# Ledger of designs, part 125: peptides against a protein of PDB entry 5HDT

Target 1, 163 residues: chain A of PDB entry 5HDT
Amino acid sequence: MVVKTFMDMDQDSEEEKELYLNLALHLASDFFLKHPDKDVRLLVACCLADIFRIYAPEAPYTSPDKLKDIFMFITRQLKGLEDTKSPQFNRYFYLLENIAWVKSYNICFELEDSNEIFTQLYRTLFSVINNGHNQKVHMHMVDLMSSIICEGDTVSQELLDTV
Target 2, 163 residues: chain A of PDB entry 5HDT as posed
Amino acid sequence: MVVKTFMDMDQDSEEEKELYLNLALHLASDFFLKHPDKDVRLLVACCLADIFRIYAPEAPHTSPDKLKDIFMFITRQLKGLEDTKSPQFNRYFYLLENIAWVKSYNICFELEDSNEIFTQLYRTLFSVINNGHNQKVHMHMVDLMSSIICEGDTVSQELLDTV

## One batch from the design tools (peptide; made by RFdiffusion4, then SolubleMPNN)

Design b2_p24_8_s2 (from b2_p24_8, 9 letters changed)
Fold by OpenDDE base, seed 4:
Structure b2_p24_8_s2 (fold): chain B 163 residues (1-163), chain A 24 residues (1-24)
Amino acid sequence: as target 1 above (163 residues)
Amino acid sequence: MKGPKIISKEEWKKIREEHYKLLS
C-alpha cells in the first residue's frame, strides 16, 4: 500500500505531501533501514526514492546524519542490479531510473560526508555493471555518475581512485 | 514515472542559503 501510494503521488499535490509527511519520516527509521529482509529493504529504498522525487527540492529529512544514512542505504540496495535475471530486477531498475532521473543524490552535496557517499555510489555501480544490462540501464548509470562529477566542486582522491 | 523536479547542486545551495536567512 505504501509503495503504491508514493509511486502515484504528484509533486504538485501539496495536500497529499503534507498528509503523508509523517509516513515519509517513518520510512527512514532504523527499523526499515536495517530490516532483515532483503526484499523489504528494496521496497523501502524505492519508497525513499519516490519521497525524494515527490518532495524535491525540499527533502522532509532535516538531519544531515539521517540523509547520509538514507543514501548509504540506497547505495547498498543498488548492488542488486548485478543479477539481471532476478525476479526483483524490475524494482532495482525502478530504483536506478528514479534516482538518476530525479538527481536525488544532489541533496548530498552539502553534506560533510558527500565524498564518502559518492565514492560508495561509484564503487557500487562499477561493481555491478555487466554485459547483461541493456542500454537503458547503462544510460541511467552514466547519467547518475556524470551528473555528480560535473556538479561537484571538490573531488577527493579516494573518489578519483574509485573511478 | 512522473516528471520530477531535477535539482542541481547550485539550486540546492541557493535554496539552503535562503532557508538559513529565514531561520536566522
Scores: peptide ipSAE 0.020, ipTM 0.493, DockQ to the pose 0.074
Fold by OpenDDE base, seed 1:
Structure b2_p24_8_s2 (fold): chain B 163 residues (1-163), chain A 24 residues (1-24)
Amino acid sequence: as target 1 above (163 residues)
Amino acid sequence: MKGPKIISKEEWKKIREEHYKLLS
């Protein structure tokens, strides 16, 4: 399984990183980002999160437009955190913990549309966060949001209103 | 500003093992 392959890959595995680079690029194609199956989209999001982890600090995606598409896509998947009883919840949890630990969204600070991306991220997280989530989920959500606020040089008024 | 973090092999191993249990 492709998801497991990327989950198991280490950042210092240079040969594997080279081997799977084309696959990493392919997974960011519109075919996968706009896949009609939501479970497939979740798996794609997890792979993309791992790709940012594996290739950190440098993402293999060079197009600013593509990077924006990817992070907007990942943000949309995070909506799945709202249903803690879903059989896919633990996969959503993995996605959250991955991006919280890796701080992959930090790539977005270099994008012109960073405020839009972060605004959507915060709106999504606040829409799904609830008292039914365990402490770890809460901590990762808070850590992700607070780290972006603290690291960002400029925060739009819209984002401030959301927080 | 900081970019994406380089997670140590040991730290990520713990995270992976946690999720292996949850995803099994």
Scores: peptide ipSAE 0.696, ipTM 0.956, DockQ to the pose 0.874
Fold by OpenDDE base, seed 3:
Structure b2_p24_8_s2 (fold): chain B 163 residues (1-163), chain A 24 residues (1-24)
Amino acid sequence: as target 1 above (163 residues)
Amino acid sequence: MKGPKIISKEEWKKIREEHYKLLS
């Protein structure tokens, strides 16, 4: 499975990074981002999160539009964190912890629509956060949001109002 | 402004192993 391939890949695996570069690019295609199966989209999101981890500090995606699409896509998947009893919750948890650790959203600071992306991220996180989440999940959510606020040179008023 | 972090191999191994258990 592609998900396991990227989960198991290390950042210093230069030969593997070269080998799977085309697959990484293909996973960001509309075919996968707009896949009708919700479970497939979640797996795609996890792969994309790992791709950002593996290729850090850069991303293999050179198109600003593609990067925007990817992060808006990942943000939409985070809605699945709301239901803590879902069979897929642990995979959503992986997605959250991955992006929180890697700080993959930092790529968005260089995008023209960064404020839109961050605003949607914050709105999504606040919409799903609830008392059913354990402390670690809460910690990752807070860490993700606070790091973006602290590291961003400019924060929109809309984003501040969301917090 | 920072970019994505370089996570140590050892650190990510721990995270990965944790999720292997949860996703099994």
Scores: peptide ipSAE 0.691, ipTM 0.955, DockQ to the pose 0.883; fails the geometry check
Fold by OpenDDE base, seed 5:
Structure b2_p24_8_s2 (fold): chain B 163 residues (1-163), chain A 24 residues (1-24)
Amino acid sequence: as target 1 above (163 residues)
Amino acid sequence: MKGPKIISKEEWKKIREEHYKLLS
């Protein structure tokens, strides 16, 4: 399936990156971002996270509006981390670790609505964090939030007050 | 545009293999 294809793809696989570029662009379409099935949306989010990894340092998406839509979409999927007993939890865990390691949200610093995106991310993470999460999940949540503060060019006072 | 972090092939291989077990 598409999810495994992108998970297995290396950053230096230039021929494969060229071959799957159109698919990467198609996965960011409204059809997938607004798909009615929540399990499909989770798989799409994982693919998008891998796309940011594979095509680093530059994402294949050129539209600031599309980038905002993607990161707001990924943020909404992170709510699934709240239920550690869900059969889909390990997929949500992959999504979290991917975006924490890759630091894909760094793209948002140059977006006009960066404060909105980061505020929603922090609110989402604080709403789902609980004692049922293992040390790795906690570590990635904290790492993701702290990296945004440390690496951000401009951080609003509202965001700092949220932390 | 500020891009994502470039992760070494070896480092990501370990992460991927960890999740292969969890997602199997």
Scores: peptide ipSAE 0.706, ipTM 0.957, DockQ to the pose 0.738; fails the geometry check

Design b2_p24_8_s3 (from b2_p24_8, 10 letters changed)
Fold by OpenDDE base, seed 4:
Structure b2_p24_8_s3 (fold): chain B 163 residues (1-163), chain A 24 residues (1-24)
Amino acid sequence: as target 1 above (163 residues)
Amino acid sequence: MKGPRIISKEEWAKIREEHKKLLS
């Protein structure tokens, strides 16, 4: 399973990083980002989160437009956190914890549309947070949003007003 | 540095262990 392969890979595994680079690039293709199956898109999002972890602090994706597409895609998947009783909730939890720990969204700071990406992330997180979430889920949500504020020296007033 | 953080092998091992049971 591709998801397990990337999850088990460490950042210092240089030979494996080179071996799976092409797979990482293919997972970001429109075929996967626009896949009609919701569960497949979640698995793709988890893989992409691990790819950002493995290749940190850089990303294997060279196109700013592709990076924007990926993070907008991941943001859309986070809506699945709203249903704590879903059979897929544990995978949504993994996605959240991964991106919170890695701070993968920090790649977006150099993108022209960074404020749009961060705004959508904040709106999504606030829309799904509820009292059914445990303390760790809440902690990761807060940590993710806080890290972006702390690292962002040029956060627009529009983003601040959205929070 | 505004980029993603480099997570140690030990840190990520704990996270993987946490999710092993949950992701089946």
Scores: peptide ipSAE 0.623, ipTM 0.938, DockQ to the pose 0.825
Fold by OpenDDE base, seed 2:
Structure b2_p24_8_s3 (fold): chain B 163 residues (1-163), chain A 24 residues (1-24)
Amino acid sequence: as target 1 above (163 residues)
Amino acid sequence: MKGPRIISKEEWAKIREEHKKLLS
């Protein structure tokens, strides 16, 4: 369905990216971001992560408010990483792996509320990290946090120390 | 400031293959 469509899309195919642009925009609507089913929200988060991957380095979302909503939404979904026994853990793992590799949160550096977004991301990651996670999950979490600190002028070590 | 990293379909396929091996 929608998940498979974006997972199999080539970032160099301009025709396909244009064809599914409207779908990408609809997935970021309040209907999906505020969907009552948590499994649907997880699928939406994975699709959004794939959209950032496919459309890199530029996202199809131009509104700063919409971008903030999306990353705050993705951050909230990462809470599901805390339960390694969940049947949906593999999809949460996919979400983490995607955003760690793609560094999609780097888009947030251009946003006015970047500090709020990164603060919530750090708090969420520290809240879910535990000894039950495999080494790869730990690596992605550390890599994600470290990359943002190293590249950001607005994110300080003091912010990390307060988390 | 750096933006998101560009990852080709082929590179992503390799990443996913490695992921599957890790979970097997």
Scores: peptide ipSAE 0.580, ipTM 0.933, DockQ to the pose 0.600
Fold by OpenDDE base, seed 3:
Structure b2_p24_8_s3 (fold): chain B 163 residues (1-163), chain A 24 residues (1-24)
Amino acid sequence: as target 1 above (163 residues)
Amino acid sequence: MKGPRIISKEEWAKIREEHKKLLS
């Protein structure tokens, strides 16, 4: 499975990073971002999260529009965290922990639509957070949100209203 | 502003191993 391939890849594996660069670019295509199967979209999101991890501190995606699409896509997948009893919850948990640890959303600070992206992220996280989540899940959610507030130069009023 | 964090191989190995168990 492709998600395991990227999960097992390290950021110091230069030959592998070069080898899978084209695959990384293809995974960000509309074919995958708009895939009709939600389970496929979740796997794609996890792969994209790993791609940001592997290529940190940079990203292989150079288009601001593509980066926006990717992070809006990842944000939409995080809605799956709402059901802790879902068979796919652990994969959603992986997605959350990955982006929280890597702080991949920090790439969005360079985007013109950063406020839109962060607003959607906050709204999504607050909509899914509940008492059914364990402390580690809560910690990653809070850490992700607080890091963006602390590191951002400006925060929209809409985002402030969400917090 | 900060960029994405570079995570060491050892640090990520622990995280990856934990999730491999959960995803198995």
Scores: peptide ipSAE 0.672, ipTM 0.951, DockQ to the pose 0.862
Fold by OpenDDE base, seed 5:
Structure b2_p24_8_s3 (fold): chain B 163 residues (1-163), chain A 24 residues (1-24)
Amino acid sequence: as target 1 above (163 residues)
Amino acid sequence: MKGPRIISKEEWAKIREEHKKLLS
């Protein structure tokens, strides 16, 4: 499975990074971002999260529009965290921990529509946070939101007032 | 462009092993 391939890949695996670069680009295509199957979209989101990890400090996606599409896509997938009893919850948990540790959303600070992306992220996280989540899930949600506030230079005061 | 944090091989190895168990 492609998800396992990227999950098992290290950032210093230069030969593998070169080998799977085309696949990384293909996974960000509209075909996958707009795939009709919810489970497929979740797997795609996890792969994209790993791609940001593996190719750090520079993402292989050079188009600002494509980057915006990817982060809006990932944000939409995070809604799946709301159901802690879902068989797919552990996959959503992986997605959350990945993006929280890697701080992949920091790429968005240099995008024109950064405030829109962060606003949607905050709204999504606040909508899914509940007492059914364990301490680690809560920690990652808080870390993800606080890192944007602390490390961002382009976050509007309006967004900060909403938080 | 502001990039993501570089995660060390050792740090990610721990996270990966934890999730392999959860996703098995």
Scores: peptide ipSAE 0.683, ipTM 0.952, DockQ to the pose 0.720

Design b2_p24_8_s4 (from b2_p24_8, 7 letters changed)
Fold by OpenDDE base, seed 1:
Structure b2_p24_8_s4 (fold): chain B 163 residues (1-163), chain A 24 residues (1-24)
Amino acid sequence: as target 1 above (163 residues)
Amino acid sequence: MKGPKIISKEEWDKIREEHLKRLS
């Protein structure tokens, strides 16, 4: 399982990071980002989240367009947090917890379309957040949104209107 | 501005362990 491979990988494993670099690049291809199976897309998102964790503070993806595609893709997967009773909820929780801890979305501050990405992230989070979520889920959502607002140099009026 | 954070092995091991427990 590729998900397990990246989840178990340490940031200081330079040889391993080099070995799986090509795989990391392939996981960001349209084949996986547009995979027809929803569960596969979730696993891909978790892998991508771990890739940002492993290669921090850098990212193996050099194309701004590709980075935008990845974060828009991850954002779309977060919609799965709405159904807390889903068999896949714990995987969605992992995705949220990962990006909240790693602050992978900080990469987006350097992108021209950062406001679009953050706007979609906030809209998605607000659409799925509910009183049925446990305290940890709420904490991660709040932490993620707060950190982006606090660490951003500029926030568009559109984003402010969304918050 | 801050970039992605480097999470320590010990800290992430705990997160991973808790995740695996939830899956079991």
Scores: peptide ipSAE 0.708, ipTM 0.957, DockQ to the pose 0.875
Fold by OpenDDE base, seed 2:
Structure b2_p24_8_s4 (fold): chain B 163 residues (1-163), chain A 24 residues (1-24)
Amino acid sequence: as target 1 above (163 residues)
Amino acid sequence: MKGPKIISKEEWDKIREEHLKRLS
């Protein structure tokens, strides 16, 4: 896949960003989001996380429905954090670290279904958090959740109850 | 309300380096 391509891409490389824009758009297609291979979906999620990083502060995806699908997809992938001994755990860690640093979920504040997205994110994070996670993992989880609370204009009562 | 954060090249290089170390 192209995980390395996007991971190594700089935000100020306008030529490369333009060159790979169509690829970024295609990676968000149902073909990849609903790919039958779990490992492929994880790699796709990492690519999407990097795409949000590279094109920040504006996502290349213009469709609110597509953005919702993407973040719901990324949220589902975060379930893989539950097994710290998994061979793919480091990829899941990268996904978490990326979205925590980039704060890509901030895009969701402009979406009509933001509360649904954030609720699922919090539920997922709390479902996978365990004592086996090291300090960095916990830090990223807390940082991600805290940033959403602090930067959001409004949060649902359900989300607040989860915190 | 803030959007996604722009991460500097230097800052992200550190993150990427540590990630690659974990994968090795």
Scores: peptide ipSAE 0.708, ipTM 0.957, DockQ to the pose 0.925
Fold by OpenDDE base, seed 3:
Structure b2_p24_8_s4 (fold): chain B 163 residues (1-163), chain A 24 residues (1-24)
Amino acid sequence: as target 1 above (163 residues)
Amino acid sequence: MKGPKIISKEEWDKIREEHLKRLS
């Protein structure tokens, strides 16, 4: 699986990173971001999260519009965290854990529509958080939101109203 | 402002293995 390829990839392997760069770019295409299969979209999101991990501190995507599309896409996938009984919950957890550890959303601070992205992220996280989540899930959610608040130069009123 | 963090191989190996265990 493509998910396994990127999940197993070593960020210190420049040769491998160059080899799979085109695949990384292809995974961000509308074909995958708008794929009709929900499970495929989840796997794509996990791959994209790993791509941000592998290519940190930079992203292989040079277009601000593409970056916005990607993070809005990832944010939409996080909605799947709501159902803790879902067979796909563990993959949603992986997505959350990845972006919480990597701080991939930090890329969004340089985007013109950063407020929109962060607003949607906060709204999504608060919409899915529930008592069924274990402490570790809650920790990642809080850590992710806190990091964005602390690192952001400005926080919109809409974000403040969400928190 | 910060960029994405570089996660060490050892640290991520642990995360990956725990993830795979949850999937099994």
Scores: peptide ipSAE 0.707, ipTM 0.957, DockQ to the pose 0.900
Fold by OpenDDE base, seed 5:
Structure b2_p24_8_s4 (fold): chain B 163 residues (1-163), chain A 24 residues (1-24)
Amino acid sequence: as target 1 above (163 residues)
Amino acid sequence: MKGPKIISKEEWDKIREEHLKRLS
């Protein structure tokens, strides 16, 4: 599985990072971002999250438009956190945990549409937060949102007022 | 310029192992 390949990859495995670079780029194509199967899209999101992890502090995606598409895509997948009883919940949890630990959304601070991306992220997270989530899920959600507020230097006051 | 945080191998190994346990 492609998900396992990137999840198991270490960030200091330079030869492997080079070997799978083309696959990483291919996974960000419209074919996968707009894939009709929601389970496939979830797996793609997890792969993309791991790609940001292993290629940190850089990203293999050089296009600002592509980066925006990726983070808007990941944000849409986070809606799946709402149903804690879903068989796919553990995959959604991994996605959240990954982006919270890696802080991959930090890349968005350099994008022109950063406020749009962060606004959608906050709205999505608040829409899925419920009392069925365990403490760890809540912790990751709060950590992700607070880190963007505290570490960001391009966050508008308008965005802060909506939080 | 901000970017993703570099996570240590030891720290991420624990996260990965816990994830795999949840999937099993």
Scores: peptide ipSAE 0.704, ipTM 0.956, DockQ to the pose 0.806

## One batch from the design tools (peptide; made by RFdiffusion4, then SolubleMPNN)

Design b2_p25_1_s1 (from b2_p25_1, 13 letters changed)
Fold by OpenDDE base, seed 2:
Parts: sequence; C-alpha cells; structure tokens
Structure b2_p25_1_s1 (fold): chain B 163 residues (1-163), chain A 25 residues (1-25)
Amino acid sequence: as target 1 above (163 residues)
Amino acid sequence: MMRKMTEEEKKEYKKWREEHLKLIE
C-alpha cells in the first residue's frame, strides 16, 4: 500500500527516496488532488504529508503552482477535523499531527501566494476547532499556526482579518 | 523552511509512527 510505503520510509534512505520519487510526483497529480472520493483524498493527503517529511528540506515538487495546489488541497482535507465522531477522525488527526510535527506548511514561505495559503489554513483551523477536541488536537493546531507566525515574523492584514 | 529531522527527532518519530500506523493502514 502506498500510504504504508511512504510512512515507513526514512529520510536518510536515499535509494528508496529515488526509487519512489516518481510515485510521489504522481500522487500530486490532478487525478488524485481532484479525486471524487473523499476517503481517497484523505489518504492522498496523508501520503503527501509523509512525502514532505521524507524529502525535507526540499519537496520533490518543483512547480510553485503545484505546491500551492497541494497545500490548498491539504487545507481542504483538514475540514474533516470538525466531526470528532466521524469514523475517519483518527486519520484526520494523523494528518494534523504529521503536518504540525514536520511543520510542512513552512515550505510555503517560498511561494508567491503564501499569504493566501496561510489565510486559508487559519480560516479552516478556526472553523473546525471546538471544545470537543482533546488537548492534543488543540496543541497541534496552535503549534502549526504559531510556527508559521514565528517564521514569518509578520502577519498580513488579510490573515488578521481572517482570524 | 522544512528540515531533516535530527537523530533524536527520528527516534521520536519512530515511536510516534508506531502509535499511528493502525490509523492509516
């Protein structure tokens, strides 16, 4: 399974990283990002999160537009955190924890449209955060947002208006 | 910017991964 393949991969395994590079690129295609099945999109998001971890500090995606699409895609998946009773909530939790731990969104600072991405992220997180979430969910959400603010030094007016 | 994990972080991730593998398999 593709999800397990990337999750088990080590960042220092250069041979494996090279071997599965084309698969990583293929997973970011419109076929997967715009897949009609919600569960498939969630799995794709989890794989992408692992890909960012494995190929850090540089993502294998060379196109700024592709990177924007990926993070906008991941942001949309995070909406699934809203329903804590969903059967897929644990996978949404994994997605959140992974991207918070790796701080994958920080690569977006290299993109021209970083403010748009961060604005959408913050809007999404604040829309789903609620008292029903446990402490770890809250912690990861705060950590993710705080890391972006810290690295960016400043917050755009647009982001402030969104929050 | 993203970065490669330190050896200590890798150890923590391995533990973390083991706890979450069942969530995505």
Scores: peptide ipSAE 0.364, ipTM 0.825, DockQ to the pose 0.724
Fold by OpenDDE base, seed 5:
Structure b2_p25_1_s1 (fold): chain B 163 residues (1-163), chain A 25 residues (1-25)
Amino acid sequence: as target 1 above (163 residues)
Amino acid sequence: MMRKMTEEEKKEYKKWREEHLKLIE
């Protein structure tokens, strides 16, 4: 299974990273990003998070448009964090924790549409955050947003209004 | 920019990963 392959891969395994590079690229295709099954989309998001983890500090995706699609896709999946009682919550947590540790969204500073991506991320996180989340969830949400603010030299007024 | 996980983070990740894999199987 593709998801298990990237989940078990070490970030220092250069041989494996090269071996599965094409698979990583394939997983970012519209076939997966626009898959009709919600559970499949969540698995795809988790796999993409692992790909960023493995290939950090550089993403294997070279297309700015593709990177935008990926992060907008991941952002949409994060909406699932709202329901802490969902059977899939642990996977949503995995997604959040991974992208927070890796600071995956910070690669978006290289994109022209970074403000759109960050704004959508912040709106999503603020929409789902609630007191039912444990301290780790809150911590990762804050870390994710704070890292973007700290690394960015300039923040758009729209983003500031969201924060 | 993105960053690699520290060794401590990797250890914590592995623990969580084991539980996550059970959900996939």
Scores: peptide ipSAE 0.387, ipTM 0.830, DockQ to the pose 0.620
Fold by OpenDDE base, seed 3:
Structure b2_p25_1_s1 (fold): chain B 163 residues (1-163), chain A 25 residues (1-25)
Amino acid sequence: as target 1 above (163 residues)
Amino acid sequence: MMRKMTEEEKKEYKKWREEHLKLIE
């Protein structure tokens, strides 16, 4: 399975990164991003997070439109954090933890539609944050949002209205 | 800018992988 391939890959394995570059590109296709099964979409999101982890600080995706699609897709998956009792919660947690560690969203500053992406991210996170989340979940959510604010040195009025 | 994970973060990731890899198989 494609997801397992990237999960097992080390970020310093240069030969493997080159070998599976085409596979990474294929995983971001509409076939996977628009897959009808939500559990498959979650696995795809986790794999995409791993791809960003592996190829950091540079993403293997060069198309701005594709990057936007990917991060909007990941943002939609983060809604699953709302139910801490879900059997899939641990995968949602890893998705959050991974993108917080890697600061994956920070490459969106290079995109024309960065404001849209960040707005949707913040809306989603604030929508799902609740007292049922443990300290680690809260920490990663805060770290993710704070990193974006810190690097951007600005908060849009729309974000302020959302908070 | 994105960053690579630290060694400590990699260890934490590895633990998660060991616990949940069976769910992906």
Scores: peptide ipSAE 0.390, ipTM 0.831, DockQ to the pose 0.562
Fold by OpenDDE base, seed 4:
Structure b2_p25_1_s1 (fold): chain B 163 residues (1-163), chain A 25 residues (1-25)
Amino acid sequence: as target 1 above (163 residues)
Amino acid sequence: MMRKMTEEEKKEYKKWREEHLKLIE
């Protein structure tokens, strides 16, 4: 299983990182990002989060357009955090916690469309955050947003207005 | 910038992974 492969991989496993690099690249293809199955898309998002975890501080994706697609994709998946009673909530939590720890979105500062990505992220998080979320969920959401604000030197007024 | 997880975070991650392996089984 591809999901388990990246989930079990250590960030310091250089040989494995090299071995599965092509798989990581393939997983970011439109076939997976635009997969018709919602559950598959969530799994893909989790795998992508793992890929960022494993390859941090650098991403294996060299195309800015691809990176944008990936993070816009991940952002869309984060909408699933809204329903805390969903059978898939724990997987959404995994996604959130992973990207929060790794600060995956912070690579977007290298992208021309970073403000768009961050704006969409913030809008999404604010749309799903609710009192039903436990402390960890809230913490990770805040950590994600605050990290971007603190690191960003070129945060747009639009983003600031969103926050 | 993205960052590698700290050892402490890795520990927490591994614990979580073990607890939620059934999510992907």
Scores: peptide ipSAE 0.405, ipTM 0.837, DockQ to the pose 0.641; fails the geometry check

